# Peptides against a protein of PDB entry 5EFW: the designs that were tried, part 115

Target 1, 141 residues: chain A of PDB entry 5EFW
Amino acid sequence: TTLERIEKNFVITDPRLPDNPIIFASDSFLQLTEYSREEILGRNARFLQGPETDRATVRKIRDAIDNQTEVTVQLINYTKSGKKFWNLFHLQPMRDQKGDVQYFIGVQLDGTEHVRDAAEREGVMLIKKTAENIDEAAKEL

## One batch from the design tools (peptide; made by RFdiffusion4, then SolubleMPNN)

Design b1_p26_4_s4 (from b1_p26_4, 10 letters changed)
Fold by OpenDDE base, seed 3:
Structure b1_p26_4_s4 (fold): chain B 141 residues (1-141), chain A 26 residues (1-26)
Amino acid sequence: as target 1 above (141 residues)
Amino acid sequence: SEEEEKIKKEIERRIKEFFEKLKTLP
């Protein structure tokens, strides 16, 4: 579909359902993580974490969800085959016309290394802009 | 826009599919 074919790595989750499951994933996200759509829909995104994923960074993500705020972090994630990648990850709430949180948008930028300085700033700008574009398109839901 | 409407409809479809799947749980 049109939404799935957006050429960015992203998911939409529903915090109003138990354990904030993924309700949508882009084709690019599936390619990145090596999972099928059927394997991930209805699951919490924590299946991407593994031994070298920093627990303090994971807590920042959880806190953002609980507090209904946005967050941007870098963390180690794992593909289905166990391949490690650095995930520059941005998460933000999608709010309805009343201001209530309906969903979360998660946008991922993958890399082989932890990015810093100008490269990090550029990546952050990109994933934030992507999230805003998705939010604008879906705000009337 | 037309593109925005397509995105909205797809999200709604996914939500519906998810709830239908939940109904199949024992």
Scores: peptide ipSAE 0.082, ipTM 0.606, DockQ to the pose 0.042; fails the geometry check
Fold by OpenDDE base, seed 2:
Structure b1_p26_4_s4 (fold): chain B 141 residues (1-141), chain A 26 residues (1-26)
Amino acid sequence: as target 1 above (141 residues)
Amino acid sequence: SEEEEKIKKEIERRIKEFFEKLKTLP
């Protein structure tokens, strides 16, 4: 679909279902992670974590979900084949007109290294803008 | 842009369909 072919790495998850599973993934996300859509739909995104993924950073993500807030972090993720990459990750809740959380939007920017300074600021701006574009569409429901 | 508008409409459709599907589940 048009939505799936957006050239950004993103997923939509449903926190109202057990363990906040992925309910949508872009084609770019599948290419990045080397998974098929069938392999990841219905699963929690933690399958991207591995030995060198910082547990404190993971806790920040979990806390944001539990508290229904946004978070932006960088963490090591792993592809299906086991390749490590640095993921500049932004997560934010998608709320309905009443302010209730309906979904989470997760946007990923992959890189071979941890980004800093101007590169980080630019990446954060990009992934946040992507998340807002999705959120704006949802508010029209 | 026109492309952005098409993307937004598709997002809205997909999300709406998902919500409607959930409402029909027991």
Scores: peptide ipSAE 0.052, ipTM 0.562, DockQ to the pose 0.037
Fold by OpenDDE base, seed 1:
Structure b1_p26_4_s4 (fold): chain B 141 residues (1-141), chain A 26 residues (1-26)
Amino acid sequence: as target 1 above (141 residues)
Amino acid sequence: SEEEEKIKKEIERRIKEFFEKLKTLP
């Protein structure tokens, strides 16, 4: 499918369901996080958080969801085996023709270190463009 | 609980429908 051809780390969540669960995860996302698709689908993405995940950053994500807006942050996430990684994360709503939010698109750019300045700007550009591509592909559904 | 089971079934239904739509895309 068009979405399957997008070789990036991303998920789609459904805020119309309790606790905004993941309803789609890319193969790359599964590889990054070391989870199976069965372990992920139907769950809130908070399972990626751990001891060193900044709670204030998590609150920014929650606020964006509640306000139905986009957000871009960097936070520590954990793989299934407990490996830490820096996640440059972009979240944006997917809206229908009426303007109502149907889903959220979450795109992850992983790294061993926090990115700054030009590297951060480039990463943000990449994940935002990826989210736009996913949105366009999903609109055909 | 019964309520949790209903929620789980609804989630599974939505996931299934979503993937079915995805399969129709080139």
Scores: peptide ipSAE 0.046, ipTM 0.574, DockQ to the pose 0.879
Fold by OpenDDE base, seed 4:
Structure b1_p26_4_s4 (fold): chain B 141 residues (1-141), chain A 26 residues (1-26)
Amino acid sequence: as target 1 above (141 residues)
Amino acid sequence: SEEEEKIKKEIERRIKEFFEKLKTLP
C-alpha cells in the first residue's frame, strides 16, 4: 500500500551540527531500532553499532560523510534490546541550490542475514530510490 | 508515478512539520 511504502526506515542528519546528529527519524526507523524519538533525536547514529559491527565498514561511512559522498554498505546493527540485524544502508548528501551539503539522508533495509546477488541489487535499488524521494521532498521545504 | 508523488508529498509534510516544531524549541 501507499502507507507501507511511506513507512520506510530513514533518518536525516545534520552535518553542520557537532557530531552529525539525527534531526529526523521515520516511525519505521523507531520501530526497527526499538528506540523512542526522544532517545534518538540529537544523537549520532553510532548508537546502532556494537561488538560485531565491522569497523572497516563504519570507516567507509565516516569517509563518505567527510568527503560528502554517497555510500552503500551492509553492516551489523543492534536494536535497543540488543538484537542484531543486518542493515543494508544507503547514505547520501542533500545539497542546496549552491551545491553545499545541508543534510544527509540515511535509509536502512533490515534483514536477518547478509543480502547478496539479485536480492542485494533489489534492496540497493529500493533504498536509493527511497533516498531520492526524501531528497526531492525535502527540497520543497 | 502517482503513488510515488503521494509518498513524496507525505514525506515533505512530515519534514515540514518537524522543522516547524524545532524552530519553536528554545
Scores: peptide ipSAE 0.080, ipTM 0.602, DockQ to the pose 0.036

Design b1_p26_5_s2
Fold by OpenDDE base, seed 5:
Structure b1_p26_5_s2 (fold): chain B 141 residues (1-141), chain A 26 residues (1-26)
Amino acid sequence: as target 1 above (141 residues)
Amino acid sequence: MLSNFEKKKLKEAEEKKKKELEKELE
């Protein structure tokens, strides 16, 4: 589909289902994480976490979901093969016309290292813009 | 507490909802 072929790493989750499972994943996300679509759909995104993933950062993500707000963080994630990568991650709610949260959009920018300063600002700008584009695209479906 | 039957039906409903939402976003 057009949405799947967006060349960005992203997922869409449904907070109205138990454990806020992934209901959509881009092809790029599958390639990044080394999982198949079948392995990911219906699961909470916590499978990307591992020993070096900062628990406080994970709590920030959880709090954003619970509070229905956006958040941007960097955290260590792991591929299926166990490869570590830095994930500049942005999460934001997708709302209906009434203003109620229907889904969450998660966008990932992968890197071999933690990004700082100008590089971080540029990355944040990119993933936020990507999230907005996905929001608009998804609403048209 | 839900019976085994109710749990099964709930699971089926949740999976159906997930699948429908997936298709809606594709």
Scores: peptide ipSAE 0.018, ipTM 0.429, DockQ to the pose 0.016
Fold by OpenDDE base, seed 2:
Structure b1_p26_5_s2 (fold): chain B 141 residues (1-141), chain A 26 residues (1-26)
Amino acid sequence: as target 1 above (141 residues)
Amino acid sequence: MLSNFEKKKLKEAEEKKKKELEKELE
């Protein structure tokens, strides 16, 4: 789809379904994570977590979902082959015209290291802008 | 609004999730 071909790492999840499964994944996300679309759709994104994933950071993500708010964090994620990467992750709700949350947009900026300072700020701006673009694109479909 | 194609993809994802949940309950 046009949405899936947006050249950024992102997923869309459905919090109205049990365990907030991924309902859309970009081609770039599949490439990043080394999973097929069939392996990802219908699953909670927690399969990206592993031994070095900070549980406190994961809790922040969970809290944001539960509270239907946005969050930006950095966490260790793992590809299918077990390769670690730092994920500068932004999550925000996609709301309908009534303001009710329909989906979540998750955007991933991958890196070999934890980003700080100017690099972090730049990355945050990028992934937030990406999320807004995805939100607009999804609503136009 | 989701296109017909995207609605299909959503349905597939929902079905997959349903099957996974059913398996977990067994």
Scores: peptide ipSAE 0.169, ipTM 0.677, DockQ to the pose 0.022; fails the geometry check
Fold by OpenDDE base, seed 4:
Structure b1_p26_5_s2 (fold): chain B 141 residues (1-141), chain A 26 residues (1-26)
Amino acid sequence: as target 1 above (141 residues)
Amino acid sequence: MLSNFEKKKLKEAEEKKKKELEKELE
């Protein structure tokens, strides 16, 4: 689909379903993580975590989901082949007109290295903008 | 912005996964 071909790494999850599974993944995300769409859809995104993933950072993500708020973090994730990469990750809820959470949008920066300072700020702006674009596009579902 | 086609496909994917997950809960 056109949505899948947006050249940004992102997923959409459904917190109204058990374990907040991924219901949509971009082609870029699949390429980054080395998974097929079939391997990802219906699963919680925790499969990207591994031994060196900071548990405190994961807790921040969990807390954001539980509190239905946005969060931006960097954490170690793993591809299907076990390759480590740094994920500059932004997550935010997608709300309906009543203010109820419908989905979560997760956006990952293009690239696999840890970013700091100006590069981090630029990356954060980019992934937040991407999330907003996805939010606007998906609200009419 | 996403096209109407993209929105439709996303909705279809959601509905499909909802059904699959509901089936897993049975």
Scores: peptide ipSAE 0.046, ipTM 0.583, DockQ to the pose 0.025
Fold by OpenDDE base, seed 1:
Parts: sequence; structure tokens; C-alpha cells
Structure b1_p26_5_s2 (fold): chain B 141 residues (1-141), chain A 26 residues (1-26)
Amino acid sequence: as target 1 above (141 residues)
Amino acid sequence: MLSNFEKKKLKEAEEKKKKELEKELE
């Protein structure tokens, strides 16, 4: 699929299905997380969490989904093999023409370290722009 | 927690949604 070939780490989830499962994952996301597409589709993205993942940060993500709002956070995630990485994560709703939430777009910027200051601002701008591009692609193509 | 059966059914539903979205993007 053209969408899956976008060279960015992202997923699309369906909050209208039980547990807001992933319905799309980019090739880059699969490479980052070391999972196959078959292992990812139909699952909630919580499988990326592990012992050092901040539960308070996870709650912020959950709250954003429940409130149908966007959120940007950094959290520790784990690959299939158990490797830790810092995930600068942006989530935003994808709305239909009536304004109802149909999907969520999640964009990940991976790093070996927690990103701060100017680098964080740059990363946030990048992942937000990516999310907007995905939103437009999903609606207009 | 979802049973294995429920997880399978969920996955099937997701695959259907994926296909629908793919068609929209074609």
C-alpha cells in the first residue's frame, strides 16, 4: 500500500474497534520495532511498553484518546528483541467530513537518548508535520 | 484481556478496515 511505504514511523489505529487496535503500520515502523506486519495489525500499541516505560506518560496518551485530542510525549519503548529506545511520540485524531473521529494517527521519532531543548522542538515539528501529511494522504488519495 | 479467539476476530476486523482504507487511498 502507498500509505505503508511512506518513509516515516507511524501507525493508524481505529478507536471504533475494541481496544483501539492498529490497522496500518508503515514499513519503517515495523523495522524500528522488529515486528512483522502480521504481528502488529489488530493489536493495541501497548506491546511496545516495558519495565522502564513511564506509566504517567502512558496515561497521558490514554487520556488524549479518550478525550479525542492530540498529544505529544516522550516515552521508553521496547523492540521485539527487548531493546530500549526513546520514542518521541505524537498522536492526533483523524476526523471525517462531519468532524467525527474515525482514526488516530501515531507518529514515532526514535532515538537512543531523551531529546531535549531545541532538538526536542525540532523533533516535535517533524512528527506533527508528518502526522498532517498522513492525514491529508488518507483523505485525499 | 481478550481471549485468543477474540484477538483473532479483532485482527480480522482490522484487516477489513485496512483494506477499506487502502481502497480509499488508491
Scores: peptide ipSAE 0.027, ipTM 0.510, DockQ to the pose 0.018

Design b1_p26_5_s3
Fold by OpenDDE base, seed 5:
Structure b1_p26_5_s3 (fold): chain B 141 residues (1-141), chain A 26 residues (1-26)
Amino acid sequence: as target 1 above (141 residues)
Amino acid sequence: MKSNFEKELEKLEEEKKKLEEELKKL
């Protein structure tokens, strides 16, 4: 569909379902992670974590979901084949017209390298803007 | 006028609401 073909790495999760599973993934995200859509849908995104994933950063993500807040982090993730990559991503709640959290959107930066300094700041701005665009579209529904 | 993306997202929302309702019945 048009939704899956958006040229950005992103997922949508449903915190109202057990274990906050992924309910949508873009084609770009599937390509990045080397998983099929069938392998990802209905699962918690923790399958991307591995031995070198920083556990303190993972806790920040979990806390943001539990507190219904946004978070931006960079951490080691793993593809299906076991390839390590640096994942800079932004996560934020998607709210309905009443202000209740309906979903979370996670947007990942294009690329797999660790980014620092000005490049990191630019990447953060880009993924935040992308998340806001999707959020605004959802609010108009 | 809603974009194609917005229309697809609306369909997704409807499908997920239906799924949630079915899950509550289990």
Scores: peptide ipSAE 0.021, ipTM 0.443, DockQ to the pose 0.027
Fold by OpenDDE base, seed 2:
Structure b1_p26_5_s3 (fold): chain B 141 residues (1-141), chain A 26 residues (1-26)
Amino acid sequence: as target 1 above (141 residues)
Amino acid sequence: MKSNFEKELEKLEEEKKKLEEELKKL
């Protein structure tokens, strides 16, 4: 689809379904993670976690989902082949006209290193802007 | 006029709703 071809790493999840599964993934996300669409749709995104993934950071993500809030973190994730990468990750809820959460948007910026200072600020701005663009498009439907 | 992106999101939402309805029938 046109949506899948957006050259940004993102997923949409459905918190109304058991275990908040991925219901949409961009082509870029599939390329980054080395998974096929069939391998990830219907699954919780925790399959990206591994031995060096900070559990405290994962808890922040889980808390944001449970509290229906946004969060921005950096964490170690793993590709299908087991390659580590730093993931600058932003998650935010998509709400309907009544204010109820319908979906979550997850945007990822990959890197070989933990990003800091100006690079981090730029990355955060980029992934937040991407998430807002997706949210705005959905609200206009 | 809806963008192509918006149209694709709408389609995704419709497909998801359909899937949820099918799951309720099981």
Scores: peptide ipSAE 0.024, ipTM 0.475, DockQ to the pose 0.026
Fold by OpenDDE base, seed 1:
Structure b1_p26_5_s3 (fold): chain B 141 residues (1-141), chain A 26 residues (1-26)
Amino acid sequence: as target 1 above (141 residues)
Amino acid sequence: MKSNFEKELEKLEEEKKKLEEELKKL
């Protein structure tokens, strides 16, 4: 689909379904993680976590979901082949016209390296803007 | 009778389809 071919790393999840599964993943995200679309859809994104993934950071993500808020974190994730990468990730709710949460938008920075300082701030701005673009596109329909 | 898994999968597919149609111009 056109949505899948957007050249950004992102997923959309559905908190109204059991365990907040991924319902959409971009081609770029599949390429990054080395998974097929069939392997990802319907699963919680926790399959990207591994031994060196910081559990406190994971809890921040979980808290944001539970509280229906946005969060930005950087954490170690793993590809299907077991390759570690740094994931600068922004998550925010997508709300309907009534203000109720329907989905979550998760956007990952392009790249796999740990970013710091100015580079991290720039990356955060980029992924936040990307998430807003996705949200706005949905509302304009 | 559909299993719980089948029902959830169907719901997932429906939600995905709706979202893709909604965001196709992004």
Scores: peptide ipSAE 0.070, ipTM 0.597, DockQ to the pose 0.019; fails the geometry check
Fold by OpenDDE base, seed 4:
Structure b1_p26_5_s3 (fold): chain B 141 residues (1-141), chain A 26 residues (1-26)
Amino acid sequence: as target 1 above (141 residues)
Amino acid sequence: MKSNFEKELEKLEEEKKKLEEELKKL
């Protein structure tokens, strides 16, 4: 689909399904993580986590999902081949016209290093704007 | 007339719905 070809790293998850599985992944996300679509769809995004992933940061993500809020964090993630990358990650709920959460949008900005200061601000603005664009595109359905 | 983008989004929504139904069966 055209949505899959959006040149941004993102997933859509369904919190109404058990374990909030990924129901959509962009081609860019697949390329970043080195997984096929078949390997990812229907699974919780925790497969990106590994030994150096900060558990406290993961808890922040979980809390945001549980509280139906947005969150922006940086965490170590792993590709299928085991390569580490810093993930500037933004998560936000996608709400229907009634205001009920239907999905979550997760946007990933990969980097070789932890992003700081002005670069972090720029990255945060970018991933938030990306999430909003995806949300708007999805609402046109 | 729906744009090609809107049509693709509709297809995606249908695919998501199908996937959700399949996942519920697992």
Scores: peptide ipSAE 0.023, ipTM 0.382, DockQ to the pose 0.024

Design b1_p26_5_s4
Fold by OpenDDE base, seed 4:
Structure b1_p26_5_s4 (fold): chain B 141 residues (1-141), chain A 26 residues (1-26)
Amino acid sequence: as target 1 above (141 residues)
Amino acid sequence: SMSNFEKEQAKKAEEEAKKKKEEEEK
């Protein structure tokens, strides 16, 4: 689909379904994580977590989902092959016309390095803007 | 509005999530 071809790392999840599964993933996200689309769809994104993933950061993500709010964090994630990478990611709710949460958009920064200071601020701005663009694109489908 | 593709993916996700839940409850 056109949405899949967006050259950004992102997923869409459905919090109305059991365990908030991924219902959409970009080609770039698949490339980043080394998973096929078939391996990801229908699964909760927790499969990216591993031994060095900060549990407190994971709790922040969970809290944001439960509270239907946005969150921006960096955490260690793992590719299918077990390669560690720093994931700067932004999560925000996609709301319908009534204001109800339909989906969550998760955007991951390009690259796998831990970013700090000015680079982090720039990255955060970029992934937030990307999330807004995805929100708009998804509504037009 | 969700595309037909997104609707199909959502249905698949629902089925997979349901199956997983049933397996975890056994």
Scores: peptide ipSAE 0.017, ipTM 0.507, DockQ to the pose 0.023; fails the geometry check
Fold by OpenDDE base, seed 3:
Structure b1_p26_5_s4 (fold): chain B 141 residues (1-141), chain A 26 residues (1-26)
Amino acid sequence: as target 1 above (141 residues)
Amino acid sequence: SMSNFEKEQAKKAEEEAKKKKEEEEK
């Protein structure tokens, strides 16, 4: 779809379906994670987690979904080949005109390193802005 | 709008989740 061609790392998930599966993934996200679209559609994004992924951080993501809120975290994720990378990740709900949560938008910062201080602040601003842009683009879903 | 393929994948995920729940209840 046109949405998949947005040159940013992101996924859209459907919390109204069992286990909040991925329903859209950008081409950039597929390149980052080394998965095909067919391998990830209909799956929960937890397949990116591995041995060094901080469980407390994962719980923050789960809590945000359950509470229908946004969250921004950094966590270790793994590509299909098992390569570790630091993921500055922002998640936010996408609401319909009635105010009900329709989807979640997850945005991943470009890069493989842990970011701190000013670089982290800039990254957070970027991924939040990206999420807002995707929210607007996804209104046609 | 979701593509037909994406809708099919979402439906498949729902069906697999249902089957898993039914197996856990045995």
Scores: peptide ipSAE 0.017, ipTM 0.427, DockQ to the pose 0.021
Fold by OpenDDE base, seed 1:
Structure b1_p26_5_s4 (fold): chain B 141 residues (1-141), chain A 26 residues (1-26)
Amino acid sequence: as target 1 above (141 residues)
Amino acid sequence: SMSNFEKEQAKKAEEEAKKKKEEEEK
């Protein structure tokens, strides 16, 4: 689909389904994580977590989902091959015409290290803008 | 439309989630 070809790392999840599974993943996300689409769809995104993933950061993500709010964090994630990367991650709800949460949009900016200061601000701006673009694109489908 | 996309993706996700659960129960 046109949405899959967006040259950004992102997923869409469905909090109305058990365990908030991924219902959509971009091609870029698949390339980043080294998974096939079939391996990802229907799964909770926790498969990206591993030994060095900060549990408190994961709780912040969970809290945002439960409260139907946005969150921006950095956490260690793992590719299928076990390669670690820093994920500057932004999550926000996608709402329907009634204002009810239908989905969550998750955008990932990968890096070899934890991003700080001006670079972090730039990254956050980028992933937030990306999330808004995805929200608009998805509503047109 | 978003509605068509939503229906298709939700259905796929539900099917895959069900499949995974069935595989874990084996």
Scores: peptide ipSAE 0.017, ipTM 0.496, DockQ to the pose 0.023; fails the geometry check
Fold by OpenDDE base, seed 5:
Structure b1_p26_5_s4 (fold): chain B 141 residues (1-141), chain A 26 residues (1-26)
Amino acid sequence: as target 1 above (141 residues)
Amino acid sequence: SMSNFEKEQAKKAEEEAKKKKEEEEK
């Protein structure tokens, strides 16, 4: 689809299904994480977590899903080969015309390095803007 | 709209989650 070819790292999840599985992933996300589409569709995104992933940060993501709110965090994730990377991650709900949550959009910053200060602020602005663009594109699906 | 493939994967995830719940309740 046109959505899959967006040159940004993102997933769409379905909180109406048990365990909020990934229902869509961009090609860029697959390249970043070293997974095939078949390996990740229908699964919860927790497979990206590993030994050095901060559990308190993961709880913030879970709380945002449960409360149907947006969140922006930075955490250690792992590729299929076990390579660590820093993930500046933004999650927000996608709502229908009635205001009910249909999906969540998760956007990952391009790159694998920890960002701080001005670079972090710029990255946050970019991934939030990307999430809005995906929200608009997904409405056309 | 979601592709047929994405819909099928979502359905499989739902079925697996139901099976897991039923096994945990035994």
Scores: peptide ipSAE 0.020, ipTM 0.440, DockQ to the pose 0.021; fails the geometry check

Design b1_p26_6_s1 (from b1_p26_6, 14 letters changed)
Fold by OpenDDE base, seed 4:
Structure b1_p26_6_s1 (fold): chain B 141 residues (1-141), chain A 26 residues (1-26)
Amino acid sequence: as target 1 above (141 residues)
Amino acid sequence: SEEEERRREEVEKLLKEFEEKRKKLE
């Protein structure tokens, strides 16, 4: 679809389904992670985690979902082939017009190295804006 | 699952205008 072809790494998850599975993934996300759409739809995104993924950071993500809040973290993720990458990750709830959480938007900015300082700030602004644009599109209906 | 697919389609409809806003992020 047109949405899938958007050149940003993002997924949509459904917290109203068991284990908050991915229900949508952009083509860019598939390319980044080396998974097919069929392999990831219906799964929790934790398959991207591996041995060097910081568990405390993962807990921050979980807490944000449970509390229905946004979070921005940077963590090590793994592609299907086992390649490690630093994921600057932003997650926020997608709410309906009444304010109830319907979905979560996850945006990923990949990098070979941990980003910091100005580069991190720039990345954060980008992924947050991406998430907001997705959210706004939903609310315009 | 079928339920997930229905939800996916719903999201796609909700996000139909995203592509137009995408250019602002390039």
Scores: peptide ipSAE 0.079, ipTM 0.668, DockQ to the pose 0.044; fails the geometry check
Fold by OpenDDE base, seed 3:
Structure b1_p26_6_s1 (fold): chain B 141 residues (1-141), chain A 26 residues (1-26)
Amino acid sequence: as target 1 above (141 residues)
Amino acid sequence: SEEEERRREEVEKLLKEFEEKRKKLE
């Protein structure tokens, strides 16, 4: 679909279903993580975590979902083949016209190294802008 | 920008199909 072809790494999850599964993944996300769409849909995104993923950072993500807030973090993720990458990750709720949370938007910026300073600031702006574009579209449905 | 608006419209169109996908996952 056209949405899947957007050249950004992102997923949409459904917190109204058990364990907040992924209901949409972009083509770029599939390429990054080395999974097929069939392997990902219906699963919680925690399959990207591994031995070196910081548990405290994961808890920040969980808390944001539970509290229906946004969060931006960097964490180690793993591809299907086991390759490690640093994920600059932004998560925010997607709300309907009434203001109720319908979905979550997750946007990923991948890298071989942890980004800092100016590079981090620019990366954060990029992934937040992507998430906001999707959010604005949803509000007009 | 106009490019951003076009992308937004495309996203909006496909977001209407999410409820159908949700049903399949129940």
Scores: peptide ipSAE 0.042, ipTM 0.620, DockQ to the pose 0.157
Fold by OpenDDE base, seed 1:
Structure b1_p26_6_s1 (fold): chain B 141 residues (1-141), chain A 26 residues (1-26)
Amino acid sequence: as target 1 above (141 residues)
Amino acid sequence: SEEEERRREEVEKLLKEFEEKRKKLE
């Protein structure tokens, strides 16, 4: 399927629905987080958060949603089994031809450690490029 | 919901375009 061919970790959320739920998740995202598609579709992505997730970082994400802006952060997330991982996360709005926000694109790069410097810059470039590819595809529809 | 289903269909169509573009970038 189309889903199986996409090897990047990403989700699409719909801010026009209550609580900005996930409406699409890539197979790679499901594998990373250990959830089934049925378990996460229709839910807000906050289920990935846990005890050691930095609340100030979460607030930055929430502010970006509320203000319809992009944000890039690194935070601790948890799999279904409770395994912690560092998530280099980029989120940006997907706008229609009129400039109105239709969706949010969330791209995740997982790691066992917090990344800095060159490694972080490389990761940021990767997840931003992925998000832009999704956004450009939407404009071609 | 019906609204979620419509959104999923739109995203699936989007993903087809994404896949084609991805292949060109590889």
Scores: peptide ipSAE 0.053, ipTM 0.642, DockQ to the pose 0.044
Fold by OpenDDE base, seed 5:
Structure b1_p26_6_s1 (fold): chain B 141 residues (1-141), chain A 26 residues (1-26)
Amino acid sequence: as target 1 above (141 residues)
Amino acid sequence: SEEEERRREEVEKLLKEFEEKRKKLE
């Protein structure tokens, strides 16, 4: 669809379903992770994690979901073929008109290295803006 | 699942109606 062809890495998950599965993924996300849409829809995004993924960082993500808050972290993820990449990741809830959480938006910025300082700040601004744009478009549900 | 598909359709339907906002993502 036109939505899937948005040239940003993002997913939408449904915390109201068991294990907060992915219900939407952009084409860019599929290309980044080397998975097909059929392989990931209905799954929790933890399949991107691997041996060198920082468990403390993963816990921050889980806590944000449980507490229905946003979080921005940088963690090692793995493609289907096992290639490691640094993922500057932003997650935030999508709320309805009543303020109830309907979905989560996850936006990923891939990199070959762990970024800091100005590069990190710029990346964070980009992925947060992307998430907010998605939220603005979809919060009318 | 059927529930996942319904939710996916809802999101896609809404975002299609907000094409101007979608363009901000590119």
Scores: peptide ipSAE 0.063, ipTM 0.653, DockQ to the pose 0.048

